# Designs tried in a protein design run: peptides against a protein of PDB entry 3WG5. Part 165

Target 1, 218 residues: chain A of PDB entry 3WG5
Amino acid sequence: LAKNIVYVAQIKGQITSYTYDQFDRYITIAEQDNAEAIIIELDTPGGRADAMMNIVQRIQQSKIPVIIYVYPPGASAASAGTYIALGSHLIAMAPGTSIGACRPILGYSQNGSIIEAPPKITNYFIAYIKSLAQESGRNATIAEEFITKDLSLTPEEALKYGVIEVVARDINELLKKSNGMKTKIPVNGRYVTLNFTNVEVRYLAPSFKDKLISYITD
Target 2, 218 residues: chain A of PDB entry 3WG5 as posed
Amino acid sequence: LAKNIVYVAQIKGQITSYTYDQFDRYITIAEQDNAEAIIIELDTPGGRADAMMNIVQRIQQSKIPVIIYVYPPGASAASAGTYIALGSHLIAMAPGTSIGACRPILGYSQNGSIIEAPPAITNYFIAYIKSLAQESGRNATIAEEFITKDLSLTPEEALKYGVIEVVARDINELLKKSNGMKTKIPVNGRYVTLNFTNVEVRYLAPSFKDKLISYITD

## One batch from the design tools (peptide; made by RFdiffusion4, then SolubleMPNN)

Design b2_p19_5_s2 (from b2_p19_5, 5 letters changed)
Fold by OpenDDE base, seed 2:
Parts: C-alpha cells; sequence; structure tokens
Structure b2_p19_5_s2 (fold): chain B 218 residues (1-218), chain C 218 residues (1-218), chain A 19 residues (1-19)
C-alpha cells in the first residue's frame, strides 16, 4: 500500500524573515510531494511580529496540514511561537516544554529594559491572538491571558485548557495520538482528518544557509 | 505576645543596578526592624549578570531570611531571577509561575538575534548556578540544565525536583507552609528555622524612584 | 517610509545576562 508521507522539519531560534523562508521552504516541499502533513519541531523564544504574521499566513495558505510540535523537552513556543502555533492546523507539545508569554514589546531600552508596547499595539495583538484561537477552536480566553497576564503554560495545562491538541514524547507518539484528529483550521477550505496509519516519516534537513544563520545567531 | 514582623516587597521587571538598590533598601529596612523574614515578590524576565551577582551577594549577607516568592500567577523568575532565587534562603512559587531559562547571552544583534555567550562565559555561569544550588541544598543538576537545556519549570516540577521549597497561592499560604522550615542557606552563619506562628505582615511600597523607573521601563 | 518599529515579540525571558 502506498505510504503517505509525513515530513518533519526543525525550526529553532528567533522568529525572523529568515524563519519565514524556512517555513515557506519546508511547507512547499511537503506540498509538492502531496504529504499527509508536515510536522515542524518548534523551539523559539519569540521574535519579530511581522515575520510571525507572515508565517501564520503561510501556514493558513498551506495545501497540507501543518503541525506545530514544541520539541524537544526544554523547548518553548514562546511569544511569536505561540501565535504561530495558534495559527497552525494542530499543536503538539513534548513534556517539559512551554507555550505562552505573548506580551508584545517595542524592544529594549539602551539599559536593557523592556520598552512596553503602547496600549493600542497590545490591544491589536490581543485581538489578533484571540482571532487565531477562535478560528482554530482553541481557548481564546487563555490566548488573551498569554498577553494580559504574560501567562506561560505547561503541555498538561495547555491541553487541559484547550490551547493545544496533543502531548507527545516523540514523533511516533505524536503520529499515534493525532491519527484520526481533524485539523483545527481548514486546509484548502476543508477540515482534514489526519491519517497516520501507514506513513513514512521524512526528515527535512536545514539548508546550508539555515545552518549558517543558526550558527551566526548562536 | 510581641508579633514577629514579616516584610513583603515587590520587585518586578529587568534586573539592573537599580534592582540591586531595591533589594538592598528592602532588606536593610527588614534588618533594621529585626524582622523574622522578608518576602520578595519577584517577577522578572531576567537582566544584567553583574546586578544579579550583586543581588545574590546582598541576599547572602542579609541578617535575616530573604524569601523569594515568584508571584503573582503569570510571573516568572526567569534567567537572572532563577539565580537570585537559588541564592536566597527560601524559594516559593505561586501556581502558574515559572522558573529557569538561564542560558547567558551577550545580547541581541542588530537584527534582534541572540548573540550567544562564548563557551567560557556559559561554563562560568554553569559553575556559578551549580554552586548556588549546592550551597542551598537544591538540585544542582536541574540548575545546570536551566542553562544547558534552557529549561523552564512549573512550580510543581520545581518542587518535585527540589529546586524550590514551597508552592503557595498567596502570602498567607506561604507563611503557613514555610512555618518551621529551615533556611536553605545560612543567616549570619546559621541555618534559621522560620517562625511564622504569630507574625505581622508589613508591605513595603516601592519608592517614588522605583515607581518612576518602572514607568520609564514600561 | 520609516521602518515600522517592528513589535518585537521577544520573550524578555531569555535574559540577556549581559556579561
Amino acid sequence: as target 1 above (218 residues)
Amino acid sequence: as target 1 above (218 residues)
Amino acid sequence: SPPKPGVILELPGSPSTKP
């Protein structure tokens, strides 16, 4: 029987325009091969709002399900990562990961202090994150609190409160647990039921440029 | 019966030289009044390493127990906050708070990327955080992993792994649960048993300068 | 057009322990 392909790729570090290029490349590869899904192993402290919004849009335009997997243990989908996750077709977290802390800032002062975003910007992101949660059938109250309280959650809390769909230790457990789940947002205008019963897992390597940028940002 | 005094003060935001001044002021007030302890409600994303080390030293030199309380729900003792907590006489956390994420960085690049600390600096902070954990009888392995894995923990995890001593929802529960506990580090060369059976809680207000700086950093 | 100050959705949580 023809095996459906599930791609797995990694995105680690700050969300930037380059991170958008990574998402676009990975999703495009998976789309070209008519994959059942792509799993993005995400570990991010946050990053740029513009890049984040572009990534969310790219995920929403995906021809295939995009699963955000906060992995490995110790990883986070922090700030921009939470928005990206909420914009995705399915969220999974590994034990010992976190999600949340979404309060927008303008940046850092010369002394390293946070420059708070003016209320208008904060309110914009509250509305935006709530829309992502609502559109994905996830907890919009908690999504708001990710900003208003700068809340961070464990996988267990996030699952309990309906922020995420899966807690899984690895890709195999993720595939097993998410098999038969519907996507939380539409794929090509339809909510898709994931079929991971007879799949081949293919790992996408970072490009040389991806490795170089990771090295420079390291 | 003469009530023992417990002071409660708040420190929120980035750890800076000014944050050191706050710690010093608060602890000095509590020392002058021969308080049973001071509780610092800490909510910090981190900050400067120099200021952090100075704060740790100031706590270690305290004539009275200094309790770090990660509070309110949604607060964090992130990075520098974890070091400060590990350098304190007792750590408490409220439900829905976090501790960890201690990987040192040199700063942010012009593009907002994290500039990683060179291995020598990272190793220095690994040794330092492990020393704080060991001296306080806390989990030095997890303390190391706060850097090496950039791990963040919930209160329940932190308690389970012996990073912290108390999970408490409020000051009253904190006082109740910590009553009769020994300090994790010495006070004037002795491990002190906390006595919160007949205490008066006194709240220290931020100075005008503290408020102004908070406003400027906001 | 002045670069729109990109809202840095940084977790202030990776403390720049500025050495």
Scores: peptide ipSAE 0.048, ipTM 0.339, DockQ to the pose 0.148; fails the geometry check
Fold by OpenDDE base, seed 5:
Structure b2_p19_5_s2 (fold): chain B 218 residues (1-218), chain C 218 residues (1-218), chain A 19 residues (1-19)
Amino acid sequence: as target 1 above (218 residues)
Amino acid sequence: as target 1 above (218 residues)
Amino acid sequence: SPPKPGVILELPGSPSTKP
């Protein structure tokens, strides 16, 4: 039987409009090939709320399951990365990664200090992150605390508290553990059962444009 | 010959995550029916940069042309609304509407005064709005000045300066004037010539959820 | 009234307060 294709792509660095273009390109390629899923290896300190919400929506519009994998060890899905994860069909984390720290900020002062968001903005993002958690059947209380307490979790804690679905050391363990899981949100209006019994893993490299943009934004 | 369907939907108020859900729903319905286009009657004072960028990307991912129509008379595509327009396949404005005022802000202070964005954020949005203008073959200099000068334009000025494509009093005039125009950005990788010679106009009402959310956010 | 400018929110990750 022809192997079901699983795409794997890496997204690293700050979440910006350019990061959205990467998500869109990668998901589009995987959609065109009617892949079983795409796994996004995510390592982000956060970034722009605008790009974050774009990415969440692009994921939710995907014709195929989008799995966010906080990888490699030492990586984080911080701030915007947590929202992206909560907006996805499945969240995995490698041991030694982190998720959380979702407090919205207005930006950085000239001295590098954080400018806090006004309560109205903070409350908006609390409502938003809770909605993502609720829609995906994930822990909405912890999602709120990612903002209100500036909480960060280990993979083991995030799994235990029902924020994520899988702890996996590598792609092979991720595929093995997520095989037979249902997506936490619908794919084209229905919850999909992942089938990783006979898969080909296909890695997507960053485009020349993606590389140039990451080089300029880093 | 069967009439080509043109959908018309209204989006009014602040640009938020809920506004994205409206755009997504409306465009999805029009895509499912393989419509000739969807016209979004837009009236917004602005809103969240995140929702704005989501909407831009949802428009750019559309399988059909998305026309932003600043309507009715007295409406504006202010701030976030200008970015959405510049990200769309065609921009129309009714007489007595406005576009521009794109200066990013961090938020409002307790006394209602604007908290200015730091230069780094402002420069990011200058680059972003210029990219939207360039990609759509619209005036990138004016797009920059929407931020740097806090510029607002009338429909006649916006048309004259090459920011928008159509000035129209109503849907019928819009269809008549835009008939035979090429989209300013690709639809599914190609520039489409709009065919409004034999169309059925189909209005999309806000869902109960859309109404409830607009009521909560206004 | 001048159009209220759009709110830009950044969501930087808090520097991991590693304990």
Scores: peptide ipSAE 0.027, ipTM 0.296, DockQ to the pose 0.225
Fold by OpenDDE base, seed 4:
Structure b2_p19_5_s2 (fold): chain B 218 residues (1-218), chain C 218 residues (1-218), chain A 19 residues (1-19)
Amino acid sequence: as target 1 above (218 residues)
Amino acid sequence: as target 1 above (218 residues)
Amino acid sequence: SPPKPGVILELPGSPSTKP
């Protein structure tokens, strides 16, 4: 029986326009090979709001399921990473990871203090993050609190509150636990049941460009 | 007769959180001295959206009229600078300056190309810029086109289309032409008639911190 | 670097208080 392919790629660091190019490339490769899904191992402190929204749109336009996996232990899907996760077909987290802290900020002062976004921006991102949660059948109240309270959650809390779908230690446990789950958003207009029975895992390496960009943004 | 004081300060470079601190400091000084107005000589290629919205809010909260003056000739109020101008009590431009180009971008690729913002961000900024235009009694259609067409205008065009209020070559001409004009937004809940008869002009210098920040962001 | 025209919105995460 032809093995169903699952792609795995890593995205680490700040969410930028270059991160969009990584998502686009990885998803495109997986789409071309008619993969069962792609898993994005995500570790991000946040990044650009605009890049984030492009990534969300690219995920929503995917012809295959896109799973965001906050990995490895110690990683986070902070700020922009949370929005990306909430815009995806399935969210998984490894133990010892975090999600949330979605308050928009103006940046950092010279002393490293956060400069707050004005209410109008904050309210926009509240509406946006709630939309992502609602569209994906996830907890919109907690999504709002990721901004209003700058809330961060553990994997166990995020699962409990219905923000994420899976807690898994590794790719094998993720595939095992998510097998038979439906995508939280449509794939080509339909909710898809994930079939991770008898899958081949293919790891995608970063391109030379991806490596160079990561080096410049780190 | 006690001379009415008009403060003049320069803000140049990228709009950042540090630019907010400059606006806040300058406006606060002028408020403390019960100035007739403050004129901000603005030259910016744009900057951070969030810093921009904080600056707009700080201007809207001002106890005195805040005039944005795109100066000197060759300067621009591009992108974030346009929003700041549209959020102010009066907009002036020097001949040979520009305003507009308000399309939100994700940033720049390695080749220097603009990476476009997704429709949801663009639509938010369209709504926001139109709100600023409407609240100030300025041309909301052109404000939208600053985004949708990435439109840039000359001072003469901006005046013609009702985006700005004054074209002036220097501070003296600005004071002369804007004398007797009403603010385009309220000051302490009231539209104020500017009185530039028999004014003393006081120039505010950048702080040491302001100079250091400008040096780091250039 | 050339002044980059555009509205850039950043969503930096809270610095993870590493314990």
Scores: peptide ipSAE 0.069, ipTM 0.390, DockQ to the pose 0.320
Fold by OpenDDE base, seed 1:
Structure b2_p19_5_s2 (fold): chain B 218 residues (1-218), chain C 218 residues (1-218), chain A 19 residues (1-19)
Amino acid sequence: as target 1 above (218 residues)
Amino acid sequence: as target 1 above (218 residues)
Amino acid sequence: SPPKPGVILELPGSPSTKP
């Protein structure tokens, strides 16, 4: 039986192999405790495509619903964060957050300028992001435009365009609004109806390694 | 004589003592070469208050105009990034970026929840951010609301409300739009009129240390 | 190693002004 437990964890900063380890750790803890869901408070400027794709895959392999919550206000699920969100079971955004801007780049030149990705790479990510949107029943046209137009959306726009499912100010409002919603992708091959009635909210701390990396990155 | 050189450098991620070292290095290089300005492509989720205040002070001590450019699309000058922007000689934003959300926090609890700052600290940062806005002739009411309401703004809103000076898609549009503008704060005690006529754009790479930290943070 | 091609969008952050 799913415990009436919802885990909340924070993932912040660049999407990297370490961010994958964080997602994996957080989801694994929540899976082991048979949580009703895990909410990942996501605030990312993007990052590595490989790590992003691994994170999406890890979310899709989750035994429990993974809710991406772009939080707190000001936060973004930008670039790689948008892909991660689109690959998740539910997307929520706090007011004053953003989502989108997904154009792949090769990196930054020695001068800090963007090295544009070759069209083949761009087209690959267009196909990939559209697939994530389609699989989740989200707006695939807007998902494409996150790349082709470098589009960014407000929470209100993202909700209006069917990119996200919830706008919520805090965890309590998120739980209230998402209660009874169906996951946008399957959990273990089944669309799950979220039950946030009388849930215990458990928060996950960064590991010592997470703290050390944050301390090095901070 | 100011060389018709504009430096561009990228600062990304958390605002830290290391971010201070990046600002100091970048500005110092641009000062040494008597650049017309340095543009810092800023993309930050915020960070440490001490590092932020040191960065603001370093910008205010700059011998050349420091332009904070919230770039690329999707990027933010969030939290500490907003303070840095408000402390700078000119703020630009790319379409699809954000600014604001400046409420100080003590950190994250063991559970990843925000530990709210005591009112004394919040009030200190309200006074500080209002001072930065007032000194730069920017909207001090909105600057306060970045804290009190955790307000975030689009580039269009930020421009409309007099928080920023330029909305620009790229460096070339930024240079074109900001050409002939006066700095919002003094450079060496004088408001400087920006001259971006026939400028060479020079970009600064991350140092080996910057790359290593990025690699650890990546 | 060559910078691994990534969705390196340097993108907006959250209010984390820690005193």
Scores: peptide ipSAE 0.054, ipTM 0.316, DockQ to the pose 0.128; fails the geometry check

Design b2_p19_5_s3 (from b2_p19_5, 5 letters changed)
Fold by OpenDDE base, seed 4:
Structure b2_p19_5_s3 (fold): chain B 218 residues (1-218), chain C 218 residues (1-218), chain A 19 residues (1-19)
Amino acid sequence: as target 1 above (218 residues)
Amino acid sequence: as target 1 above (218 residues)
Amino acid sequence: APPKPGVILELPGSPATKP
């Protein structure tokens, strides 16, 4: 039986326009191969709000399921990463990871202190993050609290509160646990049931451009 | 007759949290002295959206009129500077200055290209800039075009389109031309008629902290 | 660094969530 393909790619570091290019490239490769899904191993402290929203839109326009996997242990889907996760077809987290801290900021002061977003921007992001949660059938109250309380959750808490769908230690456990799950948002206008019973895992490496930009943004 | 005091302070460079601290300090000094107004000589290429909105809020909470003066010739109130201006009690521009280019960006790529904001963020800033224009009785259509068309205007164009209130070559001409004008937004809930008939001009210098931060952000 | 023209909005994680 021809194996269904699952792509796996890593996205690490700050969310930037380059991160959008990575998502676009990875999803496009997986779309071209008619993959069953792509898993993005995400580790981010956050980043730019525009790149984040472009990434969310690119995920929502995907012809295949895009699974955000907060991995490895010690990784986070912080800030912009949480929005990306909430905009995806399925969220998984490894034990020892975190999600949340979605409070928009305008940057850092010279002393390294966070510069708070004004209420109007904060309220916009509250509305936006709540919409992502609602559209994906995830906990919109907790999504709001990711901003209003700068809440961060463990995988177990995030699962308990209905923010994420899977806690998994590795790709194999993720595939096993997510097998037969429906996507939390549509693929081509339909909720897809994931079939990971007989899959080939293909790892995508960062391009030379990806490596170069990661090096400059670190 | 005891002269009414008008404070003048310069804010130059990128809009950051430090720029908020400058605005807060300058306005507070002028409030404490019960000044007739404070004029902020603004020259900015833009900066952070949060600092910008905090500055707008600080201006709106001012107990005295805050006049944004795009000065000297060659200066701009670009991007964040335009929002600050639109949130102020009166906008003046010197000849040879510019206002506009309000398109939100997520930053620059490594090649120096602008990273565009996604439609949802752009739409938020459209709504925000239009609200500032509407609240101040300024041209909301042009305010929107500052984003959608990345429009920049000369002082003469900005005056013609009802974006600004005064074109003035220097502080003395500004005081002369703005004398008897009403503030475009309320001061303590009331529109104030500016009285510059017999004023003492006091220049505020940047603090040591202000100079240090300006040096680090350049 | 060239002046960053535009309104920049950032969504960084909380310092408490930075590994």
Scores: peptide ipSAE 0.042, ipTM 0.398, DockQ to the pose 0.334; fails the geometry check
Fold by OpenDDE base, seed 5:
Structure b2_p19_5_s3 (fold): chain B 218 residues (1-218), chain C 218 residues (1-218), chain A 19 residues (1-19)
Amino acid sequence: as target 1 above (218 residues)
Amino acid sequence: as target 1 above (218 residues)
Amino acid sequence: APPKPGVILELPGSPATKP
């Protein structure tokens, strides 16, 4: 029986326009090969909201399921990373990771202090993050609290509150636990049942361009 | 031959969470009836970015083509309205309308003055609006200038620069000109060729709730 | 009145409290 291919790619660092290019490239490769899914190992402190929204849109336009996996242990899906996760077909977290802290800021002052977003902007992202949660059947109340309370959750809390679907230690446990799950959002207008019964895991390395950009932006 | 149904609905005023509910309701009705398309007659000065992003996402999840029509003459797709248009399957404008002026703001001061967004936020929305343009094969350079220069365009300029697809005086001219066009983004993963050769136009009225909210938010 | 510009937000993560 032909093995279903599952791609795995890593995205680490701040969410920027370059991070969008990484998501787009990785998803496009997996789409071209008609993969069963792509798993994105995500570790991000946040970043640019523009790039985040583009990434969410690119995930939603994917012809295949995109699984966000907050990995490795010690990683986070902070701020923009939480929005990306909530915009995905499935969220997984490894033990010792975090999700949340989505309070929008205007930026940093010269002394490194956070410039707070005015209420109107905060309210915009409250509505946005709540919509992502509601569209995916995830906890919209907690999604709001990721902003209003700057809440961060453990994997166990995030699972308990219905923010995420899987807690898994590694790719093999993720595949095992998510096998037979339905995507939380549609793929090409349909909720897909993930089939990981006969799967080949194919790792995508960062391109030379991706490596160069990561080196410049770190 | 069974007539292909095209729905037409009006969305006027500031983009808010209530405006998202209007888009969602209208698109859902048209999806349920397997309409050929829905045309949204849009007149907006802008509004909340959260609601805007949710609207863009809802359009992208639509099972049918969503056409944004900047209508009537004198209307605008300003700020958030431009993003919604760029996130749609097709953009049309009536003569005497405008699109653009997408410079992000933090809000208004007590005296009504604009509180400017810091560069990081501006750059986020530059990346976001450029991604919407690029994904739809629309002019990403002009999309950026809608923010950086606070640029506004006429329908003729917007068409010339490849920001929009149609200039039309009314629904009948819009249907005639857009017949046989491909959607600028996929519908359920496919670029759809619009078929308006045998069409019934069905107008959707605002719900009682929509009317009440419009009355409260105006 | 100039079109009331839409509200735009950045989403920096809370600086991870260094453990």
Scores: peptide ipSAE 0.035, ipTM 0.301, DockQ to the pose 0.206; fails the geometry check
Fold by OpenDDE base, seed 3:
Structure b2_p19_5_s3 (fold): chain B 218 residues (1-218), chain C 218 residues (1-218), chain A 19 residues (1-19)
Amino acid sequence: as target 1 above (218 residues)
Amino acid sequence: as target 1 above (218 residues)
Amino acid sequence: APPKPGVILELPGSPATKP
């Protein structure tokens, strides 16, 4: 019986156009092998909004479930990372991680001060993040507060508020807890029930290019 | 029977004075609880040499075994991270990680060009990295080549060459494989045999400060 | 209109956003 494959890959650091390339590569590999799912171990302080939106779109176009796993302990799905998570088929968090802080900015000044986004941009991202939450059946009020209050949540709070689906310490616990869950958004137009009863876990290593660019953005 | 505790904590991003504070905090917590060991899941592109040397010293002063685990897949113990690993009681790597690229630099110019370290500094770090390798019974020739050739190794190569002790996909496999191994450097003046037969794994979350500063260095 | 290329969704202090 062909073992269901679950891929695990890491996305770390700033969300950039290169992060999009990583997501695309990882998801494509998992799609080619008809994997049961891909787990993206995400740890990001955020990044570019354009890259984030492209990543969300790439996830939504996936032929397989994409699980965003805020991992390891200490990791965050901050800002752009929260949007990516909310755009995914399942969100998991390890204990000691965080999610939120989604207020858009225009950048940093030379003195390190935040250049605030004008209300037009902030309101755009409020609408966008609420859309992601609503489409995935997640807490849209909290999603809005990730922006309006710069709210950051623990895994336990995020689970309690219905922002995420799983708290898990490791991949094995994640697979165990998420087994039988339905994806929060469709895969190829259908909500998929995850089957992790008899799976082979395959780790995807970053390419040499992935390593080099991760280094440049860190 | 009091379960032997193994702590797991994450150190991610650039090696800075704050990374030292993280190491100190994590090791101190594990020391206070008389843990069997602490596993530091390390993913770093490198950082400051001064901070690195302080971290190595803090590890060497640990009352418990400090295991550096290059994790998750995609992570690196690059540059300063390699020195930290070589200064630790045990090195493990997940498949798809890397170690090496230890050539010291003075920094980056405005155009992104590397400012090379003068021979005096390079030679200092050659001596230093060889010392760490020799003291830990690891391959000092390869340690030197991490500098002189900017060599980077896969986990399999690093294991083969005697740079690291374990290749493991996750914490459970790491604990299983490292069980019964002796520390590569002393703990309180004695080589400790690791006992991971009946352990409770406890994850240490980064402090709020840890999250904030990790974010600043990323 | 898609957000202008300059919109950043990062926590304060990301080094990459320093020009």
Scores: peptide ipSAE 0.092, ipTM 0.336, DockQ to the pose 0.079; fails the geometry check
Fold by OpenDDE base, seed 1:
Structure b2_p19_5_s3 (fold): chain B 218 residues (1-218), chain C 218 residues (1-218), chain A 19 residues (1-19)
Amino acid sequence: as target 1 above (218 residues)
Amino acid sequence: as target 1 above (218 residues)
Amino acid sequence: APPKPGVILELPGSPATKP
């Protein structure tokens, strides 16, 4: 039996236009090989809203399931990372990771203080994150609270509240637990049932440019 | 028997000049009341190096033990937070938290990409973080690797490697485990043995300004 | 004195681009 391929790639650091390029590259490679899915090991404190929205759109346009895996232990899908996760086909978290803290900011003052987003922008992102949650059948109330209360959740809490689908210690446990699950959003207009019964795991290395920017964003 | 007071305060978000003001305010209150210690519940992705260095200096000048507690679960003492922790009298972490990722950056490009620090700056921070680790009797090799390898650790790893002193689920467990421990750096020129056998825990609320800036930095 | 190197770790916060 031909092995179904699952790609695994790591995205770490700030969500930027370059992070978009990483997502695009990784998903494109996995699409070209007709992978069963791509797992993105995500560890991000957040980043740019524009890049985040572009990444969400790229995931939604993916020809294959994109699984966001908040990994390794200690990692977070903070802020922009939460939006990306909520826009994905499946969310997994490793024990000891976090998700949430999605309040939009205008940036940092010269003293490094956040410049608060005006209420209109905050309300826009509330609507946006709720849309992502609703479209994926995830907890839209909690998604709103990621902004309004700066809520952060553990994997166990996120699973309990229906924000995420899987808690997994490693890729093998993730594959085992997500096997037979339906994607939370459509892939090419259809909800896909994941098939991880005989998969080859292929790791995508960061490009030199990705390494340079991870080196820059780390 | 008069109860020894332990103050607990939360610092969340970016390390900025305002975060310095928070540390200064919290420590000053605890100093004024001759507290046995102050516990700073720290959840930070990082921030400004100048503010971080000022905070480290403020902790080192404290008349009372300053315990950095990476809390709640899902929190991190990332980057600047790691330096602050390494500069403190005791480090504790809750399960599911992280520490490390200390690579200095110049900032973010217009596209949100990190601008790498020139080697001279990186080397300065390597020397600085190693100094903090050495002065506190913590693992200076791992402290260097927080920069050079962008290393992040779980509480269990950080404890195992001698980066931190305590893993605790809550304040009560922290007090119980740290009772009788010596501070890792001097308090007023002397290593203090912590006495948590009959303490009153006092929580410091964020000021309106602290709330506004947390509201801004969240 | 060499400019004190700024570790700018940007916080988790999505800078909202102007719609």
Scores: peptide ipSAE 0.026, ipTM 0.262, DockQ to the pose 0.168; fails the geometry check

